# Peptides against a protein of PDB entry 6B4E: the designs that were tried, part 178

Target 1, 295 residues: chain A of PDB entry 6B4E
Amino acid sequence: TNFDKISKMFWHYKDKIAQIKQDIVLPIKKADVNVRNLLSRHKRKINPKFGQLTNSNQQLFKIQNELTQLINDTKGDSLAYHWILNFIAKAVVHQAETEVRVKPESALPLGKLTLYLLVQFPELQELFMARLVKKCPFVIGFTCEIDTEKGRQNMGWKRNNENKWEDNTSYDERMGGILSLFAIITRLQLPQEFITTTSHPFPIALSWHILARICNTPLNLITNTHFVILGSWWDAAAVQFLQAYGNQASKLLILIGEELTSRMAEKKYVGAARLRILLEAWQNNNMESFPEMSP

## One batch from the design tools (peptide; made by RFdiffusion4, then SolubleMPNN)

Design b2_p28_6_s2 (from b2_p28_6, 14 letters changed)
Fold by OpenDDE base, seed 3:
Structure b2_p28_6_s2 (fold): chain B 295 residues (1-295), chain A 28 residues (1-28)
Amino acid sequence: as target 1 above (295 residues)
Amino acid sequence: MVEILKDYLSISDEEIEEILKELEKKYS
């Protein structure tokens, strides 16, 4: 594992966030009033859509179509188009932080919607990844120390208005929610209409890298959060991961589930305990996945 | 596709084996 390259990728996306602010968010504030009004209206229509998802494919398709129309309405103005996509990227991640964290299975419909949008609107991909990396560096297997304020910020920790760090549980849950969404995206098949014409923008190989990079992370940097997000990933994608990589996948799952947890046993991390339970369930031929969506 | 992720969108069997070997060594 080349951690230098991972770090470079991390900072690339941090720079991308800054670039987005400079080139998209700030300029739109000075745009034509009609454009601003259009975007305001669209924002209000788009935002609730993500919360309207259910386990119904019918509902999913409805929302897909509605969002597609709303986004297409902005294509006549490149700046407006990119602004609305950036808004969507932020909204999706926010949904993961709030809803998926408490209801992990909701990652499936959200992931399907997101994947559809990522393919339908390729410009969303870079915007979305930048937002993901900013909020949850674990999506690219990046880890740094959190003993400093900058380190915590880099790893996505939040401060409240009183400059107090969020509690560990809140952080863990947010990271788990975001990682669940990303894991789902990586293991989903492209919608039928895109399979022959488009490559998967965030394929299952990215899940491999997440697991491998975490497994190879210096042990002194491993925290409870690492195990929490591994557990979240496991629930979201382990079945499909095994299907994709077979015996090699099995080896990696054992490494994270057994070996990594064993090395960190003295810490008595609750996340690690959960991961061991998941491992044991697998060993007993009881690996579960999220239920499939209804028609 | 995201350009910076281009090299990570796929992983060869050889790369997988190399990674696994490295990890197995770490945890041996």
Scores: peptide ipSAE 0.631, ipTM 0.937, DockQ to the pose 0.922
Fold by OpenDDE base, seed 4:
Structure b2_p28_6_s2 (fold): chain B 295 residues (1-295), chain A 28 residues (1-28)
Amino acid sequence: as target 1 above (295 residues)
Amino acid sequence: MVEILKDYLSISDEEIEEILKELEKKYS
């Protein structure tokens, strides 16, 4: 694993976030009043859509169409278009931090919606990835020390208004939620209408890299969060991962589930314990996946 | 497509084996 390259990727997206602020978010505040009003209306219409997702594909398609129309309404103005996509990127990640956090299976409809939008609007891809990396660097297998303020910030830790760090449980759960979403996206098939015309923007290979990079991370940097997000990934994508890579996938799952957890046993991480349970379930031929959505 | 991810959007069998070898060595 070339960790220098991973770091470069991480900082690329950190720079991208800064660029988005300077080139999209701030300029729109000075845009024509009609544009601002349009975006305000669209923002209000778009934001609730993510909470309207259910286990129904019919409902999903409805929301996809509604969002598509709303986004298309902004294409006449490049700045407005990019602004609304950036808003969507933020909203999707926020939904992962809140809803998926407490209901992991909700990642499936959210992931399907997100994947659709990523393909339908390619400009969303960079915006979305930047937001993901900022909020949850684990999505690219990036890890740094969290013994410093900057380290914690880089790893997506939040501070409240009193400059107090969020508690460990909150951080772990947020990271798990975000990673669940990303894991789902990587293991989903493209919508039927895109299969022959478009390649998957975030394919299952990215899951391979996540697991491999975490597994190869210096052990002194491994925290409970790493195991939490691995568990989240496992629930979201392990079945499909095994289908994709077969014996090679098995080897990697054993490495993270058995070897990595064993090396960190002295820490008695709760996340590691859960991952061991997932491993054992798999060994007993009881690996579970999220239920498929209804028609 | 995200250009910076281009090299990571697919992984060859050879790359997989190389990674696994490295990891297995780490945990041997």
Scores: peptide ipSAE 0.649, ipTM 0.940, DockQ to the pose 0.933
Fold by OpenDDE base, seed 2:
Structure b2_p28_6_s2 (fold): chain B 295 residues (1-295), chain A 28 residues (1-28)
Amino acid sequence: as target 1 above (295 residues)
Amino acid sequence: MVEILKDYLSISDEEIEEILKELEKKYS
């Protein structure tokens, strides 16, 4: 594992966030009032769409079409177009932080919607990845120490208005929610209309790198959160991961489920205990995936 | 396609085996 390259990737996206603010978010505040009004209306229409997702493909397709129309309405103004995509990127990640964290299976419809939008609007890809990495560096397998304020910030820890760090449980749940979404995206097939025309923007290989990088992370940097997000990933993508890589996938799953947990046993991490349970379920031929969506 | 991710959008069998070898060594 080349950790230097991972760090470079991490900081690339940190810089991208700053660039987005400078080149998209701030300029729109000074844009023509008609543009601002348009975006305000669109924002109000877009926001509730993510919460309207259900375990129904019919509902998913409806929302996909509605969002597509709303986004297309902005294409006449490049700045407006990029602003609305950035808004969507933020909204999707926010949905993962709030809804997916409490209902992991909701990652499936959200992931399908997101993947559709990522393919339909390629400019969303960089905006979305930047937001993901900022909020949850685990999506690229980045880890640093959290013994410093800067380290915690880099790893996506939030402070409230009183400058108090969020509690460990809140952080773990948020990271799990975001990682669940990303894991789902990596293991989903492209929508039928795109299969022959484009490649998957965030394919299953990215899951391989996440697991491998975490597994190879210095043990002194491994926390309960690492096991929590691995468990979240497992629920979201382990079945499909095994289908994709077969025996090689099995080896990697054993490394994280058995070897990594064993090395950290003295810490008695709750997340590690859960991961052990998932491993055992797999060993007993009882690996489960999220239920498929209804028509 | 995200340019910075281009090298990670696919993974060869050889690369997989190399990674696994490294990890197995770590946990041996």
Scores: peptide ipSAE 0.649, ipTM 0.940, DockQ to the pose 0.920
Fold by OpenDDE base, seed 1:
Parts: C-alpha cells; sequence; structure tokens
Structure b2_p28_6_s2 (fold): chain B 295 residues (1-295), chain A 28 residues (1-28)
C-alpha cells in the first residue's frame, strides 16, 4: 500500500471542496436574481426526494425521472447546473449520515438513485467523491491520527454550535452510514440503459482498495471506527465482493475479520466484536445481504 | 470519469496477489 498516494488523493479532494466553494457556491450568491430564484425553487423540490425513497423500484424510477427533469432545467446555465449537482452531492451524503446510519438497508435504494445520477450527469462524480472524502475519508482508505483538532477534522469529526466534538457513537454511526452508501454503489450494476455504453464510475475495485488499505494501516492508527465501517461495508457488499473476486476476496475478508481483529483484541472494540460475529456467520454459510428491492 | 481515480477503477490479478502477499506478511 502506497500511503503517500492515498494522502495525495485525500488532499486532492480537500482542495476540490475549497474549489467548489470558491467557484460554484459563492458565485451563485451574486448571480442573476432569476437564476437564484430558479435554484431556490429546484432545491426545495429536490431535497425531499431522497427521503421519499422506499424499497420499491417503481418509486425509485419515478424519483429518478423527476430529478433528471429538475437537473436538466438548469443546463442552460453552467454555473447553475454545477450548483445543483453540488447540492445533490451534499444532500445524498447527508441522507447517508442521517437515514442510512439508523437504517442501513436504506443504502440500497439511495445507492441505486445515486449511481443513476452519477452516470446520467458525469459532472456529479467529482463533486460527489469530494464530498464523500471530506465527510468520510475511509471511502478511499485514508487514516490519520485524531489526537489533534486538525486530525479529527481531517477524519470528518464534527463540532456542534458550542464547538464541542460529537460523541464517539455518533461519529461511528455517521461514518458507517456513509460507508454503507459507498459500498452499495461500488457493488451495484449499472442501470440497464447504460450497461453497454458507459463504464461504472465507482466499481467494485474501489471496495477492494478500501479493505486492503484499512487492513494495511498502521495498527496504532486503528480505532473502533475502522471496525464499525468495515462491518457496515460487510453488510452492504461482502456477498457481491465474494462473487467478484472469489478466493482472493475470501483471503482479504479473513485478514480483516480474523487477523486485524485479533491484533487489536486488547482494545476490546465493540466494532471489532461485531465484525467477528459477521466473520463467524460467513464461516457458517450464513452470510446475508440486504433484501432486494421490490418491483 | 474521475481522473484521480483512474488507476483504481480496475485491479488485476497480479495486483491482487501482490496486495495479499503484503498483507499476509504483515500478519504472519
Amino acid sequence: as target 1 above (295 residues)
Amino acid sequence: MVEILKDYLSISDEEIEEILKELEKKYS
């Protein structure tokens, strides 16, 4: 594992976030009033759509079409178009932080919607990835120390209005929610209409890198959160990961489920205990995936 | 496509084996 390359990727997206603010978010505040009004109306229409997702494919397709129309309405103005995509990127990640964290299986419809949008609107890809890395650097296997304020910030820790850090449980759950979404996206097939014309923007190989990079992270940097997000990933994508990489996948799952947890046993991390349970379930031929969506 | 991710969008069998070898060494 080349950790320098991972760090470079991390800081690339940190820079991208700054660039987005400078070149997209701030300029819109000074844009034509008609453009601002359009975006305000569209934002209000778009925002509730993510919460309207269910386990129904019919509902998914409806929402996909509605969002597509709303986004297309902004294409006449490049700045407006990029602004609305950035808004969507933020909204999707926020949905993962709030809903997926408490209902992991909701990652499936959200992931399908997101993947559709990523393919339909390629400019969303960089915006979305930047937001993911900012909120949950685990999506690229990045880890740093959290003994400093800057370290915590880099790892996506939040402060409240009183400048107090969020509690460990809240952080773990948020990271788990975001990682669940990303894991789902990596293991989903492209929508049928795109499968022959477009390559997957965030394919299953990215899951391989997440697991491998975490597994190879210096042990002194491993926290309970690492095990929590590995467990979240496992629930979201382990079945499909095994299908994709077979015996090699098995080896990697054993490394994270058995070896990494064993090395960290003295810490008695709750997340590690859960990961052990998932490993044991797999060993007993009882690995489960999220239920498929209904027609 | 995200340019910065181009090298990670696929992984060869050789790369997989190299990664696994490295990890197995770490945990040996």
Scores: peptide ipSAE 0.649, ipTM 0.939, DockQ to the pose 0.883

Design b2_p28_6_s3 (from b2_p28_6, 11 letters changed)
Fold by OpenDDE base, seed 1:
Structure b2_p28_6_s3 (fold): chain B 295 residues (1-295), chain A 28 residues (1-28)
Amino acid sequence: as target 1 above (295 residues)
Amino acid sequence: MVKILEDLLTISDEEIEKELAELEKKYS
């Protein structure tokens, strides 16, 4: 594992967030009133769509079409188009932090919608990844110390309006929700309309890198959160991961489920205990995945 | 495609085996 390369990628997306603010978010405030009004209306229409997702593919397709139309309405103005995509990127991640956090299986419809949008609107890809890395650096296997304010900020910790850090449970659950979404995206097949015309923008290989990079992270940097997000990933993608990489996948799952947890046993992390349970279920040929969506 | 992620979009069997070997050594 080349940690310098990981850090470079991390800071690239940190810079991208700053660039988005400077080049997209702030300039739109100076756009003509018609553009601002259009975006305000579209924002209000788009935002509730993510909460309207269910376990129904029919509902998914409806929302896909509605969002596609709304986004296409902005293409006449490049700045407006990028602004609406950035809004969507933020909204998707927020949905992961709130809904997926408490209902992990909701990652499946959200992931399908997101993957569709990422392919349909390629400019969303960089915006979405930047938001993911900002909120949950684990998506690229980045870890740093959290003993400093800057370290916590880099790892996505939030402060409330009273400048108090969020509690550990809240942080763990948010990270788990975001990682669940990302894991789902990496293991989904492209929609039928795209499978022969384009490559998967965030394929299963990204899951490999997450696991391998976490597994190779210096042990002094490993926290309960690492195990929580590994557990979230496991529920979301372990079955498909094994299908993709076979025996090699098995070796890596054993490394994180058995070896990494064993090395950290003295910490008595709750997340590690859960990961052990998932490992045992797999060893007993009882690995579960999220149920498929209805027609 | 996200250019900065191009090196992560695929992983060869050789790279997988090399990485696994490194990890096995770490946890030996």
Scores: peptide ipSAE 0.660, ipTM 0.941, DockQ to the pose 0.908
Fold by OpenDDE base, seed 2:
Structure b2_p28_6_s3 (fold): chain B 295 residues (1-295), chain A 28 residues (1-28)
Amino acid sequence: as target 1 above (295 residues)
Amino acid sequence: MVKILEDLLTISDEEIEKELAELEKKYS
């Protein structure tokens, strides 16, 4: 694992966030009132769509079409178009932080929607990845120390209005929610309409890199959160991961599920205990995936 | 396609084996 490369990628997206603020968010505040009004209306229409997802493909397709139309309405103005995509990127990640964290299986419809949008609107890809990396660096396998304020910030820890760090449970759950969404995206097949014309923007290889990079992370940097997000990933993508990489996937899953947890046993991490349970379930031929969506 | 992620979009068998070997060594 080339950790320098990972760091470069991490900081690239941190810089991208700053660039988005300067080049997209701030300029819109000074844009024509008609443009601002348009975006405000669209924002109000778009925002609730993510919460309207169910375990129904029919509902998914409806929402896909509605969002597509709303986004297309902004294409006449490049700045407006990018602004609405950035809004969507933020909204999707926020949905992962709130809904997916409490209902992991909701990552499936959200992931399908997100993947569709990422393919339909390629400009969303960098905006979305930047937001993901900012909020959950684990998506690219980045880890740093969290015994400093800057380290915590880099790893996506939030402070409240009183400048107090969020509690460990809240952080773990948020990271798990975001990682669940990302994991789902990586293991989904492209929609049929795109499969012959487009490559998957965030394919299963990204899951390989997440697991491998975490597994190779210095042990002194491994926390309960690492195991929590690995568990979240496992629920979301382990079955498909094994299908994709076979014996090689098996080796990597054993490394994280057995070896990494064993090395950290003295810490008695709750997340690690859960990961052990998942490993055991797999060993007993009882690996489960999220239920498929209804027609 | 995200340019910065281009090298992550695919992984060869050789790369996989190399990474696994490194990890196995770490946990040996």
Scores: peptide ipSAE 0.654, ipTM 0.940, DockQ to the pose 0.904; fails the geometry check
Fold by OpenDDE base, seed 3:
Structure b2_p28_6_s3 (fold): chain B 295 residues (1-295), chain A 28 residues (1-28)
Amino acid sequence: as target 1 above (295 residues)
Amino acid sequence: MVKILEDLLTISDEEIEKELAELEKKYS
């Protein structure tokens, strides 16, 4: 694992966030009033749609079509178009932090919607990844120390109005929610209409990198959160990961499930214990995946 | 597709084996 490359990627996206603010968010505030009004209306229509997802493909397709129309309405103005995509990127991640956090299986419809949008609107890809890395650096396997304020900030920790860090459980759950969504995206097949015309923007290889990079992370940097997000990933994508990489996948899953957990046993991390349970379930031929969506 | 992500979008069998070997060594 080349940790320098990981760091470079991390900081690239940190810079991208700053760029988005300077080039998209702030300029739109100075844009023509008609543009601002358009975006305001569209934002209000778009935002609730992510919460309207269910386990129904029919509902998913409806929402996909509605969002497509709304986004297309902005294409006449490049700044407006990028602004609405950035808004969507933020909204999707927020949905992961809130809904997926408490209901991991909701990652499936959200992931399907997100993947569709990522393919339909390629400019969303960089915006989305930047937001993901900012909120959950684990999506690229980045880890740094969290014994400093800057370190915690880099790893996506939040502070409340009293400048107090969020509690460990809240952080773990948020990270798990985001990672669940990302994991789902990486293991989903492209929609049928795109499968012959484009490649997957965030393919299963990204999951490999997450696992491998975490597994190779210096042990002194490993926290309960690492195991929590690995567990979240496992629930979301382990079955498909094994299908994709076969024996090699098995080796990596054993490394994280058995070896990494064993090395950290003295810490008695709850997340690690859960990961062990998932490993054991797999060993007993009882690996589960999220249920498929209904028609 | 952004260039910075290109390295993550694919992984060769050779790279996989190299990474696995490194990890196995770490946990030996």
Scores: peptide ipSAE 0.661, ipTM 0.941, DockQ to the pose 0.871
Fold by OpenDDE base, seed 4:
Structure b2_p28_6_s3 (fold): chain B 295 residues (1-295), chain A 28 residues (1-28)
Amino acid sequence: as target 1 above (295 residues)
Amino acid sequence: MVKILEDLLTISDEEIEKELAELEKKYS
């Protein structure tokens, strides 16, 4: 594992977030009133759609079409277009932090929608990845110390209005939700209309890198959160990961499920205990996946 | 396609085996 490369990628996206603020978010505040009104209307229409997802593919396709139309309405103005995509990126991640957090299987319809949008609107990819890395650096296998304020901030910890850090459970659950969504995206097939024309923007290889990088992370930096997000990933993508990489996948799953958890046993992390349960379920031929969506 | 992610979009068998070997060594 090249940790320098990981760090460079992390800071690239930190810079990207700053750039987005300067080049997209702030300028739109000074844009023509008609543009601002357009975006305000579109924002109001777009926001609820992510929560309207169900286990129905029919509903998914409806929402995809509606969002596509709304986004296309902004293409006449590059700034407006990028602004709405950035808004969508933020909204998707927020949905992961809230809904997926409490209902992991909801990552499937959300992931399908997101993947569709990422392919349909390629400019969303960088915006979305930047938001993901900012909120959950685990998506690229980045880890730093969290015994400093800056370290916690880098790892996506939030402070409330009283400048108090969020509790560990809240952080773990948010990270788990975001990682669940990302894991789902990596293991989904491209929509049929794109299979022959476009490569997958966030393919299963990204899951490999997440697991391998976490597994190779210095043990003194491993926290309960690492095991929580690994468990979230496991529920979301382990079955498909095994299908993709076979014996090599098995080796990596054993490394994280058995070896990493064993090495950290003295910490008695709840997340590690759960990951052990998932490993045992797999060993007993009882690995579960999220249910497929209905027509 | 995001350029900065290009290195992550694919992984060869050779790279996989190299990473696994490194990890196995770490946990040996």
Scores: peptide ipSAE 0.656, ipTM 0.941, DockQ to the pose 0.924

Design b2_p28_6_s4 (from b2_p28_6, 11 letters changed)
Fold by OpenDDE base, seed 1:
Structure b2_p28_6_s4 (fold): chain B 295 residues (1-295), chain A 28 residues (1-28)
Amino acid sequence: as target 1 above (295 residues)
Amino acid sequence: MVEILKDLLTISQEEIEKELKELEKKYS
């Protein structure tokens, strides 16, 4: 594992967030009133769509079409187009932080919607990845110390209006929710209409890198959160990961489920205990995946 | 489309084996 490369990628996306604010978000505030009004209306229409997802493919397709139309309405103005995509990127991640964290299986419809949008609107890819890395750097296998304020900030910790850090449980759950979404995206097949024309923008290889990088992280930097997000990933993508990489996948899953947890046993992390349970379930030929969506 | 991620979009068999060996060594 090249940790310098990981750090460079992390800071690239941190810079991208700053760039987005400077070049997209702030300029819109000074844009033509008609453009601002358009975006305001579209924002109000778009935002509820993510909460309208169900386990139904029919509902998914409906929402996909509605969002496509709304996004296309902005293409006449490049700045407006990028603004609405950035809004969507933020909204998707927010949905993962709030809904997926409490209902992990909701990552599946959200992931399908997101993947569709990422392919349909390629400019969304960098915007979405930047938001993911900012909120949950685990998506690229980045880890730093959290005993400093800057370290916590880099790892996506939030402060409330009283400048108090969120509690550990809240942080763990948010990270788990975001990682669940990302894991789902990496293991989904492209929509049928794109299979022959487009490459997967965030393929299963990204899951390999997440696991390998975390597994190779210095042990003194490993926290309960690492095990929580690994468990979230496991629920979301382990079955498909094994299908993709076979015996090699098995080796890596054993490394994280058995070896990494064993090395950290003295910490008695709850997340690690859960990961061991998942490993045992797999060893007993009882690995489960999220239920497939209905027609 | 994401240039910075292009090297992560695929992973070769050789790279997989190399990483696994490194990890196995770490936990030996």
Scores: peptide ipSAE 0.668, ipTM 0.943, DockQ to the pose 0.936
Fold by OpenDDE base, seed 5:
Structure b2_p28_6_s4 (fold): chain B 295 residues (1-295), chain A 28 residues (1-28)
Amino acid sequence: as target 1 above (295 residues)
Amino acid sequence: MVEILKDLLTISQEEIEKELKELEKKYS
């Protein structure tokens, strides 16, 4: 594992967030009134769509079509187009932080929607990844110390209006929610209409890198959150990961589930205990995946 | 394709084996 490369990627996306603010978010405030009005209307229409997702593929397709139309309406203005995509990127991550964190299986419809949009609108990919890395650096296997304010900020910790850090449980849950979504995206197959025309923008290899990088992270940097997000990933993608990489996947799952947890046993992390349970379930041929969506 | 992500989008069998060996050494 090249940790310098990981850091470079992390800071690239930090810079990207700053760029997005300067080049997209701020300029639109001075754009033509007609453009601003268009975006305001579209924002209001788009925002509730993510909450309208259910376990129904029919509902998913409806929302996909509606969002596609709304996004296409902005293509006449490049700035407007990028603004609406950035808005969507933020909204998707927000949905992961709020809904997926408490209902992990909701990651499946959200992930399907997101993957569709990522393929349909390639410019969303960079915007979405930037938002993901900012909110949850674990998606690229980045870890730094959190004993400093800057370190916590880099790892996605939030402060409230009183400048108080969020509690550990809240942070763990948010990270788990975001990682669940990302894991789902990586293990989903492309929609049939795209299989022959494009490659998967965030394929299962990204899951490999997450696991391998975390597994190779210096042990002094490993926290309960690492195990929580590994557990979230496991629920979301372990079955498909094993299908993709076979025996090699098994080796990596054993490394994180058995070896990493064992090395950190003295910490008595709750997340680690859960991961051990997941490992044991797998060993007993009881590995579970999220239920498939209804027609 | 985003250039910065290019290295993450694919992984060869050789790379997988190399990483696994490294990890196995770490936890040996």
Scores: peptide ipSAE 0.668, ipTM 0.943, DockQ to the pose 0.895
Fold by OpenDDE base, seed 3:
Structure b2_p28_6_s4 (fold): chain B 295 residues (1-295), chain A 28 residues (1-28)
Amino acid sequence: as target 1 above (295 residues)
Amino acid sequence: MVEILKDLLTISQEEIEKELKELEKKYS
């Protein structure tokens, strides 16, 4: 594992966030009033869509079409178009932080919607990845120390208005929610209409990198959160991961599920205990995946 | 897509084996 490369990628996306603010978010505030009004209306229509997802493919397709139309309405103005996509990127991640964290299986419809949008609107990809890395650097396997304020900020910790850090449980759940969504995206097949025309923007290889990089992270940097997000990933993508990489996948799953947890046993991390349970379930041929969506 | 992400989009068999070997060594 080249940790320097990981760090470079992390900071690249941090810079990207700053660039987005400078080049997209701030300029739109000075844009033509008609453009601003358009975007305001579209934002209000778009935002509820993510919460309207269910386990129904019919509902998913409806929302896909509605969002597609709304986004297409902005294509005549590049700045407006990018602003809407950035808004969507933020909204999707927010949905993961709020809904997926408490109902992990909701990652499936959200992931399907997100993947569709990522393919349909390629400019969303960098915006989305930047937001993901900012909120949950685990998506690229980045880890730093959290003994400093800057370290915690880099790892996506939030402070309230009183400058108090969020509690560990809240952080763990948010990270788990985001990672669940990302994991789902990486293991989903492209919609049929895109299979022959484009490649998967965030393929299963990204999951490999997450697991491998975490597994190779210095042990002194490993926290309960690492195990929590690994568990979230496991529920979301382990079955498909095994299908993709076979024996090599098995080896990596054993490394994280058995070896990494064993090395950290003295910490008695709750997340690690859960991961061990998942490993054992797999060993007993009882690995489960999220239920498929209904028609 | 930015070049920086391209490295993550694919992983070769050789890279997989190399990483696994490294990890196995770490946990030996």
Scores: peptide ipSAE 0.668, ipTM 0.943, DockQ to the pose 0.871
Fold by OpenDDE base, seed 2:
Structure b2_p28_6_s4 (fold): chain B 295 residues (1-295), chain A 28 residues (1-28)
Amino acid sequence: as target 1 above (295 residues)
Amino acid sequence: MVEILKDLLTISQEEIEKELKELEKKYS
């Protein structure tokens, strides 16, 4: 594992967030009133749609089409187009932090929608990745110390209006929700309309890197959150990961499920205990995946 | 395709084996 490379990627996206603010978010506030009104209307129409997802492919396709139309309406103005995509990126991640957090299986329809949009609108890819890395650096396998203020900030910890850090449970759950979404995206097949013309923008290889990088992280930096997000990833993608990489996947899953948890046993992390349960279920030929969506 | 992620989008068998060897050594 090249940790320097990981750090460079992390800071690239941190810089991207700043760039988005300067080049997209702030300029639109000074844009023509007609543009601002258009975007305001579109924002109001777009925002509810993520919560309208169900375990229905029909509903998914409906929402995909509606969002496609709304986004296309902005293409006449490049700034407006990028603004609406950035809004969508933020909204998707927010949905992961709130809904997926409490209902992990909702990551599947959300992931399918997101993957569709990422392919349909390639400019969304960098915007979305930047938001993901900012909120949950685990998506690229980045880890730093959290015993400093800056370290916590880098790892996506939030402070409230009173400058108080969020509690550990809240942080763990948010990270789990975001990672679940990302894991789902990495293991999904491209929609049929794209499979012959486009490469997967966030393929299963990204899951390999997440697991390998976390597994190779210095043990003194490993926290309960690492195990929580590994568990979230496991529920979301382990079955498909094994299908993709076979015996090599098995080796890596054993490394995180058995070896990493064993090395951290003295910490008695709740997340690690859950990961052990998942490992045991797999060993007993009872590995489960999220249920498939209905027609 | 995200430019900065290009090198992560594909993993060769050799790279996978190298990473696994490194990890196995870490946890030996």
Scores: peptide ipSAE 0.667, ipTM 0.944, DockQ to the pose 0.919

